# Ledger of designs, part 43: peptides against a protein of PDB entry 3J47

Target 1, 121 residues: chain A of PDB entry 3J47
Amino acid sequence: IRLTNQLKSLKGLQSKLKDVVEYLDKVINKELPINHTILGKLQDVFNLLPNLGTPDDDEIDVENHDRINISNNLQKALTVKTNDELMVIYISNLVRSIIAFDDLIENKIQNKKIQEQRVKD
Target 2, 69 residues: chain B of PDB entry 3J47
Amino acid sequence: YEEKEESNLAATKSMVKIAEQYSKRIEEEKELTEEELKTRYVGRQDPKKHLSETADETLENNIVSVLTA

## One batch from the design tools (peptide; made by RFdiffusion4, then SolubleMPNN)

Design b2_p13_8_s3 (from b2_p13_8, 11 letters changed)
Fold by OpenDDE base, seed 2:
Structure b2_p13_8_s3 (fold): chain B 121 residues (1-121), chain C 69 residues (1-69), chain A 13 residues (1-13)
Amino acid sequence: as target 1 above (121 residues)
Amino acid sequence: as target 2 above (69 residues)
Amino acid sequence: IDKLKKELDELIK
């Protein structure tokens, strides 16, 4: 369910982005008038999008490195953070699996002992 | 779309909380393993079962975290 | 871990 919702949101964003590109192409070709309201909202979205374009080296405030930063530079940092989080989750699942396996082994040993006692009686 | 966006935001906030809880869950898993170890020595099935249950809960939480990421 | 290995070995016997 959750993954399906994320995928649906991503598909919706992709479709909207495609519509925007098509609209911009029509405006450039003078086929449609510029809708200032749509353009303003798009500009706001682009401003909220992490700066994909200019790798200016300067003040990436180091404190937000631990937060999932969605910009291209931020998206790289976010990708690294996401990778680290996924690694932690993977290790945790592995540890839980090992513990569950240990319990299973112990249960089997106990069952074997019970069976051996029943054969002696 | 808005409902999914809200779900993704909630998921991201949950991931941060999960990272903190993850360290605690690892410790709880270790404690359960120690209790199982103690239970093996004492011959008591109940502490071992409790350890197994806590390990399973820790696994489930990790799986939910992966599904959220 | 070592105890788990021992228990596994005992289970296999």
Scores: peptide ipSAE 0.448, ipTM 0.850, DockQ to the pose 0.005; fails the geometry check
Fold by OpenDDE base, seed 5:
Structure b2_p13_8_s3 (fold): chain B 121 residues (1-121), chain C 69 residues (1-69), chain A 13 residues (1-13)
Amino acid sequence: as target 1 above (121 residues)
Amino acid sequence: as target 2 above (69 residues)
Amino acid sequence: IDKLKKELDELIK
């Protein structure tokens, strides 16, 4: 469910971005007037988005290190965070696998004891 | 789309919380393993089964966390 | 873990 919602959101964003690109191309070609309302909303979105285009190292405010992959430089810090999260998940899965294996061993031991009892009867 | 975005934001917040809870879950898993070991020595099957079930629940929660990441 | 390994080894024998 969650992944499906994320995919739907990403698809919606992709569609909207495509529409914007198509609109911008039409405006550049002077086929349509600039829709100031759409551009204003896009500008607001871009202003809320960390600057995707300028890799300049200096303004990486330390506070944004902890949150999700929206932009490439922020994506590097976010990639580190994502990698750390994936590592935690991996370790967690490994621990669970070890526990499951332990239970399997115990079950096998119990089954063997039951078989030994049946042979004695 | 907005509902999914909200769900993703909630999921991200949940992941941070899951990371904190993960340490606690590891401790719970250890306790279960100890109970399973004790149950094996005592010959009581029921505590071992309960430990196994709790370990499985811990695994499921980690998988959900991965899916949320 | 080590005890479980020992028990498994005992079961395999």
Scores: peptide ipSAE 0.428, ipTM 0.835, DockQ to the pose 0.005; fails the geometry check
Fold by OpenDDE base, seed 4:
Structure b2_p13_8_s3 (fold): chain B 121 residues (1-121), chain C 69 residues (1-69), chain A 13 residues (1-13)
Amino acid sequence: as target 1 above (121 residues)
Amino acid sequence: as target 2 above (69 residues)
Amino acid sequence: IDKLKKELDELIK
């Protein structure tokens, strides 16, 4: 469910971005007048997006800056962060699996002991 | 789309919280394993079972966290 | 880990 919602949101965003690009192309080609309302909304969206292009937020820690070098670097940084998070999740899942396996082994050992005792009785 | 966007935003906030909780969950998992080891030595099945259950819960929470990411 | 391996080996026997 959650993944499906995220995919739907991403698809919606992609469609909207495509529509904006098409609109901007039409404006550049003088096919349509500049719609100030759409541009204002787009500007608001860009302002809400982490500053993909404002060099002035240079105060983001050097480790983040090596990751945030321009739009591609920010995306790369976000990708690395996502990868790190995924690694943590993976390790956690492995640890849980190991614990569950240990418990299973112990339960099986106990069951064998119980069976051996029953055979001796 | 809007409902999903809101859900994604909530999920993202939850992921940050999950990242903080992740370290705690790892520690809880270790504690469960120790209790299981102790139960093996003492021959007390109950503490071992409890450790296993807590490990399973920790695993489930991590899976939910991954799915939320 | 080594203990788990031993336990597994014992369980398989």
Scores: peptide ipSAE 0.446, ipTM 0.844, DockQ to the pose 0.005; fails the geometry check
Fold by OpenDDE base, seed 1:
Structure b2_p13_8_s3 (fold): chain B 121 residues (1-121), chain C 69 residues (1-69), chain A 13 residues (1-13)
Amino acid sequence: as target 1 above (121 residues)
Amino acid sequence: as target 2 above (69 residues)
Amino acid sequence: IDKLKKELDELIK
């Protein structure tokens, strides 16, 4: 359910961005008037998006901050954190699976012993 | 779309809490393994079953945490 | 852990 909601949100955003690009191209070509209301909402969305920095200036080793979401450079650092969190969750799931298997093995051994006792009786 | 955005924000906040809970869950998992070992010595099936159930619940919580990521 | 590995090996046999 959660992944499906995230995918739907991303698809909706992608469609809206495509519509905006098409609208901007038509405005540049003087085919349509500038809709100020749509542009204002788009600007608000861009201001909420961490600056998708234009690729120009080189060096800032932003080592530090752990947090998750969307924008490419911050998204790279956030992707690293998300990957680390996913790895931790994966390891946890593996450990729990191992414990569950150990219990299953013990239960099977006990069941086998019970069956062997029933065959002797 | 808005409901999904709210769900993603809630999931993100939950991830920070999950990282803290993860360390605690690892300790709880170790305690379960110790109880299983103790149950093997006592020869009673019931404590081992309870340990297995708690390990399964811990696994389920981790899977839900991954799905929220 | 080693006992669990032994039990696993016995169960696989």
Scores: peptide ipSAE 0.446, ipTM 0.843, DockQ to the pose 0.005; fails the geometry check

Design b2_p13_8_s4 (from b2_p13_8, 11 letters changed)
Fold by OpenDDE base, seed 1:
Structure b2_p13_8_s4 (fold): chain B 121 residues (1-121), chain C 69 residues (1-69), chain A 13 residues (1-13)
Amino acid sequence: as target 1 above (121 residues)
Amino acid sequence: as target 2 above (69 residues)
Amino acid sequence: IDDLKEELDKLIK
């Protein structure tokens, strides 16, 4: 179920990305105005998906570079936030594992003491 | 697709809440470690067992949070 | 942490 949902989401994202590219091409060609609602939804998706590499379209002119840099900075900031959350989760899991290990060690020590008492009886 | 988008939005809101709860969980984990130390000194098995159980519950909650993230 | 390491060392012996 989870993997199937992930695949479906990925396929939907791929389709949406294709639609956005097609829309951007039409806007560049002055065939359609910018749809702000689609752009907002795309930003929300990018905020949720840190690993969607910006396609390496190198050639977009210097004036768009600041807007692309702002978008990249926002994406980077969101990626940093996601990384911080992942780091917190990792540290928490590590601490819990350490506590569980300590309890295991203590249980083993107690079991050893019980065995030593049984050998003396 | 829409159900997954709603699930992802709910997960993101849950992650923000998890970050706040994480600080509290770390404090709870420290309290568990202190109870374990106290149990070791007193030689009473019962408080140590309770500490271990609470640590396990804390671990399970973090694992669920990781799986949701 | 140090006490845990000491206990672990005792358990390995």
Scores: peptide ipSAE 0.453, ipTM 0.836, DockQ to the pose 0.006; fails the geometry check
Fold by OpenDDE base, seed 4:
Structure b2_p13_8_s4 (fold): chain B 121 residues (1-121), chain C 69 residues (1-69), chain A 13 residues (1-13)
Amino acid sequence: as target 1 above (121 residues)
Amino acid sequence: as target 2 above (69 residues)
Amino acid sequence: IDDLKEELDKLIK
């Protein structure tokens, strides 16, 4: 259930990202005016989904630097925040796994000692 | 889509809460490891079991957080 | 970590 919901959300996000890219391309090509409402919704989506790897947007950086810089700085800050959250989750999982492994080892040692005692009796 | 979006929004809010609680979870995990070490030295199984259980709960919460992310 | 390694070594023996 959870995985299916995540997959559906990811698909929805992918569709939205595609729509945004298409919109941004139209704005860049001066086919459409800049819609602040769409940009606000995009920003909200980025705030909600900070980890969607857009590795490709880094190459378009050359000419429209100034306005892109504020958006990029905010996006970068959001990306950093998301990365930090992911790192925390990763470290937590690792620590839990280590503890669980330690407990497993201890349980096995105890079981072995119990078996050795039973064989001596 | 909408139901999943709502679930993801709830999950994102949960992730923020998890990030806040993460430091606490790390501390709880450390405490469990210390209790296990102490139990190993004292030969008392009960503290080790409690530490293991707390570690497992912490792992489960992290897995849920990762899956929610 | 070192204690875990020691415990693991004890389990293998």
Scores: peptide ipSAE 0.456, ipTM 0.843, DockQ to the pose 0.006; fails the geometry check
Fold by OpenDDE base, seed 5:
Structure b2_p13_8_s4 (fold): chain B 121 residues (1-121), chain C 69 residues (1-69), chain A 13 residues (1-13)
Amino acid sequence: as target 1 above (121 residues)
Amino acid sequence: as target 2 above (69 residues)
Amino acid sequence: IDDLKEELDKLIK
């Protein structure tokens, strides 16, 4: 179920990205007017998407650098959030392992006491 | 797609809730450890078993959270 | 942790 949902989301994202590329190409070619609402939604999608494509560094004009920096900062913030979550999970697992170990020790002590009692009988 | 987005949103909300629950679970684990310590001294096996079971449940929930993330 | 270590020491012994 989870893998299937991930695959479906990836496929939908791929289709949407293709549609966006086609739209952007039409806008660049002046076949369609620049729709600010679509561009804003696309930016939101890109902000939600991890940087998949390093666009090649070449001719992208200076105005896009500030937006790329905002995207990088958002990605960095998302990465930090993900790292924090992973850290919490790690600590949780460690604590659980310690508790399980304590229980194991107690069980072993009890078993030893039972064996000692059996030898006395 | 919408169902998956909803599932991811629910998972993200669940992660926030998991962080809060994690803090609460840490406190529950401490209480269980104290009960185990008390049970070890009092010689009553039942509270220790309950503590161990609660710790195991806490572990399982964390593993599920890791798998969901 | 210290109590766990003590318990472990009791088991080894």
Scores: peptide ipSAE 0.444, ipTM 0.831, DockQ to the pose 0.005; fails the geometry check
Fold by OpenDDE base, seed 3:
Structure b2_p13_8_s4 (fold): chain B 121 residues (1-121), chain C 69 residues (1-69), chain A 13 residues (1-13)
Amino acid sequence: as target 1 above (121 residues)
Amino acid sequence: as target 2 above (69 residues)
Amino acid sequence: IDDLKEELDKLIK
């Protein structure tokens, strides 16, 4: 369910970006007037999204370490933080998996002992 | 989309809480392993089963946390 | 881990 929701969000973002590109192309072709409200909201999204779209902003410098999910250059620093969080979750899952396997092995041993006792009876 | 963004934000806030809970979950997992070891020694099947179930629940919670992250 | 391996080996035999 959760992965499906994340994938759906990414697909929605991709579709919205495609719609923006199509809208910009129509504005360039003078087919539609610039919808200032959509552009304003899009600009707000681009300002909130650290520089995803412009390939040229090489500058690593944006300080804001903390917030996980957002845009590409800041997303590199955010990707490091996200990577650290994912690493912690991965280690936790490994530990839980190890415990679950230990229990499965013990259950299997018990089942074998029960079967051996049934063969002796 | 907005509901999903809100869900992602709530998930991120939950991840910070999950980091604190993670340390606690590791301790709970250790306690379960100790109970399993004790149950193996005492020959009582019930405590061992309970430890296994708690470890599985801990694993499921970590998987959900990773998926939320 | 070693105990798990030993237990697994006992189960496979």
Scores: peptide ipSAE 0.448, ipTM 0.843, DockQ to the pose 0.005; fails the geometry check

## One batch from the design tools (peptide; made by RFdiffusion4, then SolubleMPNN)

Design b2_p14_1_s1
Fold by OpenDDE base, seed 5:
Structure b2_p14_1_s1 (fold): chain B 121 residues (1-121), chain C 69 residues (1-69), chain A 14 residues (1-14)
Amino acid sequence: as target 1 above (121 residues)
Amino acid sequence: as target 2 above (69 residues)
Amino acid sequence: DELKEALERLKKLL
């Protein structure tokens, strides 16, 4: 459910972004006037989004370390954090899988012993 | 879309909490493994089953956390 | 490192 909601949100964002690109292309081609309201909202979104894709060297303020992956430069540091988190989750899952596997083996051994006893009776 | 975004934000906050709870989950898994060992010695199946079930629940919670990341 | 330690402890219990 949560993943599906995130995917739906991302798809919606992608669709909106595509519509904006198409609109911008039409404006560049002088086919349509610039919709100032849409541009203003887009600017607001860009101002709220940490700078996607500007390579400039400016001071990576260290403080906002914990927030998720949306923006590229902050996204690099955040990608490192996300990668670390994913790694921890992966290792945790591996550990749980090993425990579950060991339990399964023990259960199988017990079942075999029970069957062997039943055959002797 | 907004509901999903809110859900994602809640999920992010939950990830922080999950990281904090991770150590506790590891301890719970260890306790389960100890119960399995004890059950192996006593020859009683019931405690081992309970341990396995708790380990599975812990695994499911981690998977949900990964899916939320 | 803490995760590795937890894993090793788990391995010792198994």
Scores: peptide ipSAE 0.470, ipTM 0.841, DockQ to the pose 0.010
Fold by OpenDDE base, seed 1:
Structure b2_p14_1_s1 (fold): chain B 121 residues (1-121), chain C 69 residues (1-69), chain A 14 residues (1-14)
Amino acid sequence: as target 1 above (121 residues)
Amino acid sequence: as target 2 above (69 residues)
Amino acid sequence: DELKEALERLKKLL
């Protein structure tokens, strides 16, 4: 359910971006006037997105420590955090798998002992 | 789309809390493994079963955390 | 690194 919702949101964003590009091309070609409402909403989205891909602004704003790679520079720091989270999850799953495997081995050993006792009787 | 965005934001906040809980869950899992080892030597089935059950619960919680990440 | 150490400790208990 959650992964499906994230994928749906990403697909919706992709479709909207495509529509904006098509609109901008029509405005450049003087076929349609600029839709100010769509442009304003897009600007708001860009302001909420950590700075995508403008190479020039050196501002290493150190402070926004938080999590997922939304946009390239902040995206790199966020990627590191996401990688750390994924690593923790991976290790946790590995630990649980090991414990479950140990229990299975013990159960198998017990079953073998029970079978050996039944053969002696 | 909006419901999913809100869910993703809530999930991200929950992930911080999950990371803290994860450290505690790892310790709980280690304690269970020690109890299983003790039970293997004592020949009492009950502590081993309890350890296995707690390890399974810890695994399920981590899987849910990964799926929510 | 702390996670790796925790994993290694668990692996030793197995």
Scores: peptide ipSAE 0.470, ipTM 0.848, DockQ to the pose 0.010; fails the geometry check
Fold by OpenDDE base, seed 4:
Structure b2_p14_1_s1 (fold): chain B 121 residues (1-121), chain C 69 residues (1-69), chain A 14 residues (1-14)
Amino acid sequence: as target 1 above (121 residues)
Amino acid sequence: as target 2 above (69 residues)
Amino acid sequence: DELKEALERLKKLL
C-alpha cells in the first residue's frame, strides 16, 4: 500500500512536471499565453521543492539534508538518503538473518546433543 | 496524490526514525546475542527462545522497513 | 560505516 501510494505520487509528480515542461516550451515558443497562476503555484512548488530540474548546476546548497521526497537535488540527496535507508534495511535484514541462523545452529546443536544422549541411553 | 505524499513524508520521517531504531535494534540484537551466549552457559532454553523471537521480530521489522522504503 | 561495524560485531558474535 505505501509503496503503491509513493509510486502513484511519483507518477503524478512526473506527469505534472511533464505538463509544466510542455507548458514552458509552449510559452518559450510564444504559442500559448503564460498561465501566471499555474506558473506561480508551480514556482512556489519548485521553490519549496528543492532544485529538481537542472542536473548541471553544481551548487549543492549543503544545508537541507533532511527532506526526502520533494526535489531532485534534494531527491538526489533523498535518493542518497533512500539508498542509505535501503542499506540500513538491508543490513538490518542481514543482522536478523544472522541472529536467526545463530538460533538455528544452537537448536541444531541442542538437537544433536539430545540425540547423542538418546543413543548413549 | 496528497494523501500519498503525506504518507510518503510520514514514511520518510518513519525511515529516519527507523534508521535510529535500526541502530538501537542492532544494539538490542547484540544484547540478545549476549543473552543467548549467557543462556548457552546457563542451559536454559527460555532465554534463548526469547532472543530468537526478538531477533525474528527485528528481522520482520527490517523487512517491513525495506518493503516500505 | 556504523552499520558495517554493527554487522562486523554481529559476525564476531556468531
Scores: peptide ipSAE 0.493, ipTM 0.859, DockQ to the pose 0.011; fails the geometry check
Fold by OpenDDE base, seed 3:
Structure b2_p14_1_s1 (fold): chain B 121 residues (1-121), chain C 69 residues (1-69), chain A 14 residues (1-14)
Amino acid sequence: as target 1 above (121 residues)
Amino acid sequence: as target 2 above (69 residues)
Amino acid sequence: DELKEALERLKKLL
């Protein structure tokens, strides 16, 4: 359910971004007047988006390196954080798998001991 | 879409919390392994089962965290 | 490194 909602949100954002791009292209081509209301909302979205640092501004603010992927330059720093989070999740899954295997091995050993005892009786 | 965006934001905040909880879950997993070891010595299946269950819960929570990321 | 240490501790308990 949670993943499905996140995917639906991402799809909605993608569709809205596509509509904005199409609108901007039409305005650039002088096919439609600039809709100030849509542009204002887009500006608000851009202001809420972490600054896609211009590729030329070398000030990779080290502080933003640890946060998750929304936008390209911050996205690189966010990619590192996402990789770290994925690594933690991977290790956690490995640890849980190891514990589950240990329990299975112990259960098998116990079952074998019970069977050996039943054969002796 | 808005409901999903709100859910996704909540999910992201939950992931940060999950990272903190992950350290606690590792400790819970260790406790389960210790209880399993103790149960091997005592010959009582109950503590080992409880350790296994806690390890499974820790695994499930990590999987949900990964899926939420 | 902390995660690796936790894994090693878990491996020792296994």
Scores: peptide ipSAE 0.477, ipTM 0.845, DockQ to the pose 0.010; fails the geometry check

Design b2_p14_1_s2
Fold by OpenDDE base, seed 3:
Structure b2_p14_1_s2 (fold): chain B 121 residues (1-121), chain C 69 residues (1-69), chain A 14 residues (1-14)
Amino acid sequence: as target 1 above (121 residues)
Amino acid sequence: as target 2 above (69 residues)
Amino acid sequence: DELEEALKRLEELL
């Protein structure tokens, strides 16, 4: 459920971003007047979006704030943080799996001992 | 979309809290393993089962944390 | 060592 909601939110953001790009292209082509309300909201989104790394090659070390999704230079730092979080979750899942296997092994050993006792009786 | 975005933001805030809880959950998982180990010595199935159940709960919480990340 | 022995015993039980 949570992953599905996150994926749906990401898809929604992607669709909205696509709509904005299409709108900007139409404005550039003079097919539609600039909608000031949409531009204002987009500008607010861009201001909330940490620096979308300038497409040009310069190593702008944009300072690390941690969360994964939005902007390319920050996206690199965010990608590192996301990778670290995913790694921690992966290790946690492995540890839980190991414990679950240990319990299964113990349960099987106990069940075998109980069966051996029943055969001796 | 807005409800999902709000849910995703809440999930992300919950992930930070989950990271803190993760260290605690690892300790709880170790305690369960110790109880299971103790139960092997005492021959009582109940403490081992409880340790296994807590380890499973810890695993489920980690899976949910990964799914929310 | 005890875990390895337990795994070996489990493998023998399978």
Scores: peptide ipSAE 0.415, ipTM 0.831, DockQ to the pose 0.006; fails the geometry check
Fold by OpenDDE base, seed 1:
Structure b2_p14_1_s2 (fold): chain B 121 residues (1-121), chain C 69 residues (1-69), chain A 14 residues (1-14)
Amino acid sequence: as target 1 above (121 residues)
Amino acid sequence: as target 2 above (69 residues)
Amino acid sequence: DELEEALKRLEELL
C-alpha cells in the first residue's frame, strides 16, 4: 500500500511537470497568457521538492532571481529540518535497540541460572 | 493524488508532533532503564519486565514514526 | 559498565 501510494504520487508529479513544461512552451510562444494558478501550484511543488534541477538560464528578471534565491534558502532550510528529524528518529531507534538488547541479556542470564539450579537438583 | 497530498500533509504535521513526543519518550525510556537496573540489583523480576515492555513500546512507536516519515 | 558486563555474560552463554 505505502509503496504503491509513493509510486502513484511520483507518477502524478511527473505528469504535472510535463503539463507545466507544455504550458511554459505555449507562454514562450505567446499562444497563452501566464496562468497564475499553475505558477502558484508550481511554487508549492518547488517548496516541497528539495532537488528540482535549476530551470534553464532563460531571461529571469532580477525580481525572479531574488525569488529563486529565497526559494533555494527555504528549500535548504526544509532539507536541514528533515535531516534533523531523521537524526532524532535514528538516535531514538538506537536507544530502544540498546534497551531491548539489555533485556534480552538479562533474560538469557536468568535462563542460565534456572538451568544450573535444575542440574543441581 | 489529492488524497495522497492530504495524507502527506497530515503525516508531516504528525511528524512535528512526534518530534515533541519523541523527547518525552526518550525520557520515559531512560526511566525504564533505571527501574530495570534497580530491579536487577534487588532481584525482583516484576519491575524489570515492566521496564522491558515500556522500552519495547517506545521502540515500536519510533519504528512506526520512521515508516510514516 | 554494567551493560558491557551483561554483553560479556551473553557471549559466555552462546
Scores: peptide ipSAE 0.418, ipTM 0.827, DockQ to the pose 0.006; fails the geometry check
Fold by OpenDDE base, seed 4:
Structure b2_p14_1_s2 (fold): chain B 121 residues (1-121), chain C 69 residues (1-69), chain A 14 residues (1-14)
Amino acid sequence: as target 1 above (121 residues)
Amino acid sequence: as target 2 above (69 residues)
Amino acid sequence: DELEEALKRLEELL
């Protein structure tokens, strides 16, 4: 359930990001005026989502390459953080699996000892 | 979408909490392994069982955390 | 090493 919800949210975000890109392309091509409402909603999403740098339409001046790079750097940093968290979870699972395996081995050894004792009796 | 976003937000918060608790879980796992080792030497089944149970719980929590992430 | 030994013991039990 949770994974499915996360996947859905990620898909929704991806779709929205695609829509933003398409909108930005249209604005760049002067096909559509800048929609302030869309921009505001996007900003709200950005405020809720820590700095996934979708460039807002307004500052498409030549200086934007550096800002895009900064946003990309923040996104990269967040991605790294997420990867680190996933790695920690993975390692934890691995460790738990090892412990569980050790317990299974010991249980099996004990069971064998019990069986050997029963055969001797 | 909103329910999933809320679930993801909750999951993210849970992930942060899990990251904080991860160190504790690792320590609990180590304690279980130590108890198992001690049980091997002492021949007392109960501490080993407790260690195994704690390890299993830790594993389950990690799996849930992975599924949440 | 202990895990390996445990695995070996398990293999002997099989």
Scores: peptide ipSAE 0.424, ipTM 0.837, DockQ to the pose 0.006; fails the geometry check
Fold by OpenDDE base, seed 2:
Structure b2_p14_1_s2 (fold): chain B 121 residues (1-121), chain C 69 residues (1-69), chain A 14 residues (1-14)
Amino acid sequence: as target 1 above (121 residues)
Amino acid sequence: as target 2 above (69 residues)
Amino acid sequence: DELEEALKRLEELL
């Protein structure tokens, strides 16, 4: 469910970005006048959707704020946080796997003891 | 789309909570391991099973947390 | 050490 919702949001964003690119191309080609209101709303959307700008603006210095999910350049600082979270999750999974493995070992030992008892009977 | 965004925001907030819960989960996992260790000495199947189940639940929660991130 | 021993025992059982 969550993954599907994320995929849907991503798809919607992709579609919107495509529309924006198409609009910008038309403006560049002078096929449409520059509508400042549309551009302003688009900028507002980009400001609200932090750094969801086109992948081409590589260079903006990402200062270290903590949060996980938000797109590209803020996503670099967010990527650090996301990486930290992923690391924590990875370690947690590893620990769980170790515990599960320990339990499996114990279960196997018990099963062996039960089998040995059955052979003695 | 909006529902998914809201879900992602909720998930992000949940991740913060998960980080807090992570320490608790680690402790719970340790307690389960200790119970398993104790169960090795006592030879009772039930505590070991419970430990295993809790470890599995902890693992599952971590996986879900990773997928949510 | 006990976990390692348990692992070793499990390997022996496998």
Scores: peptide ipSAE 0.389, ipTM 0.836, DockQ to the pose 0.006; fails the geometry check

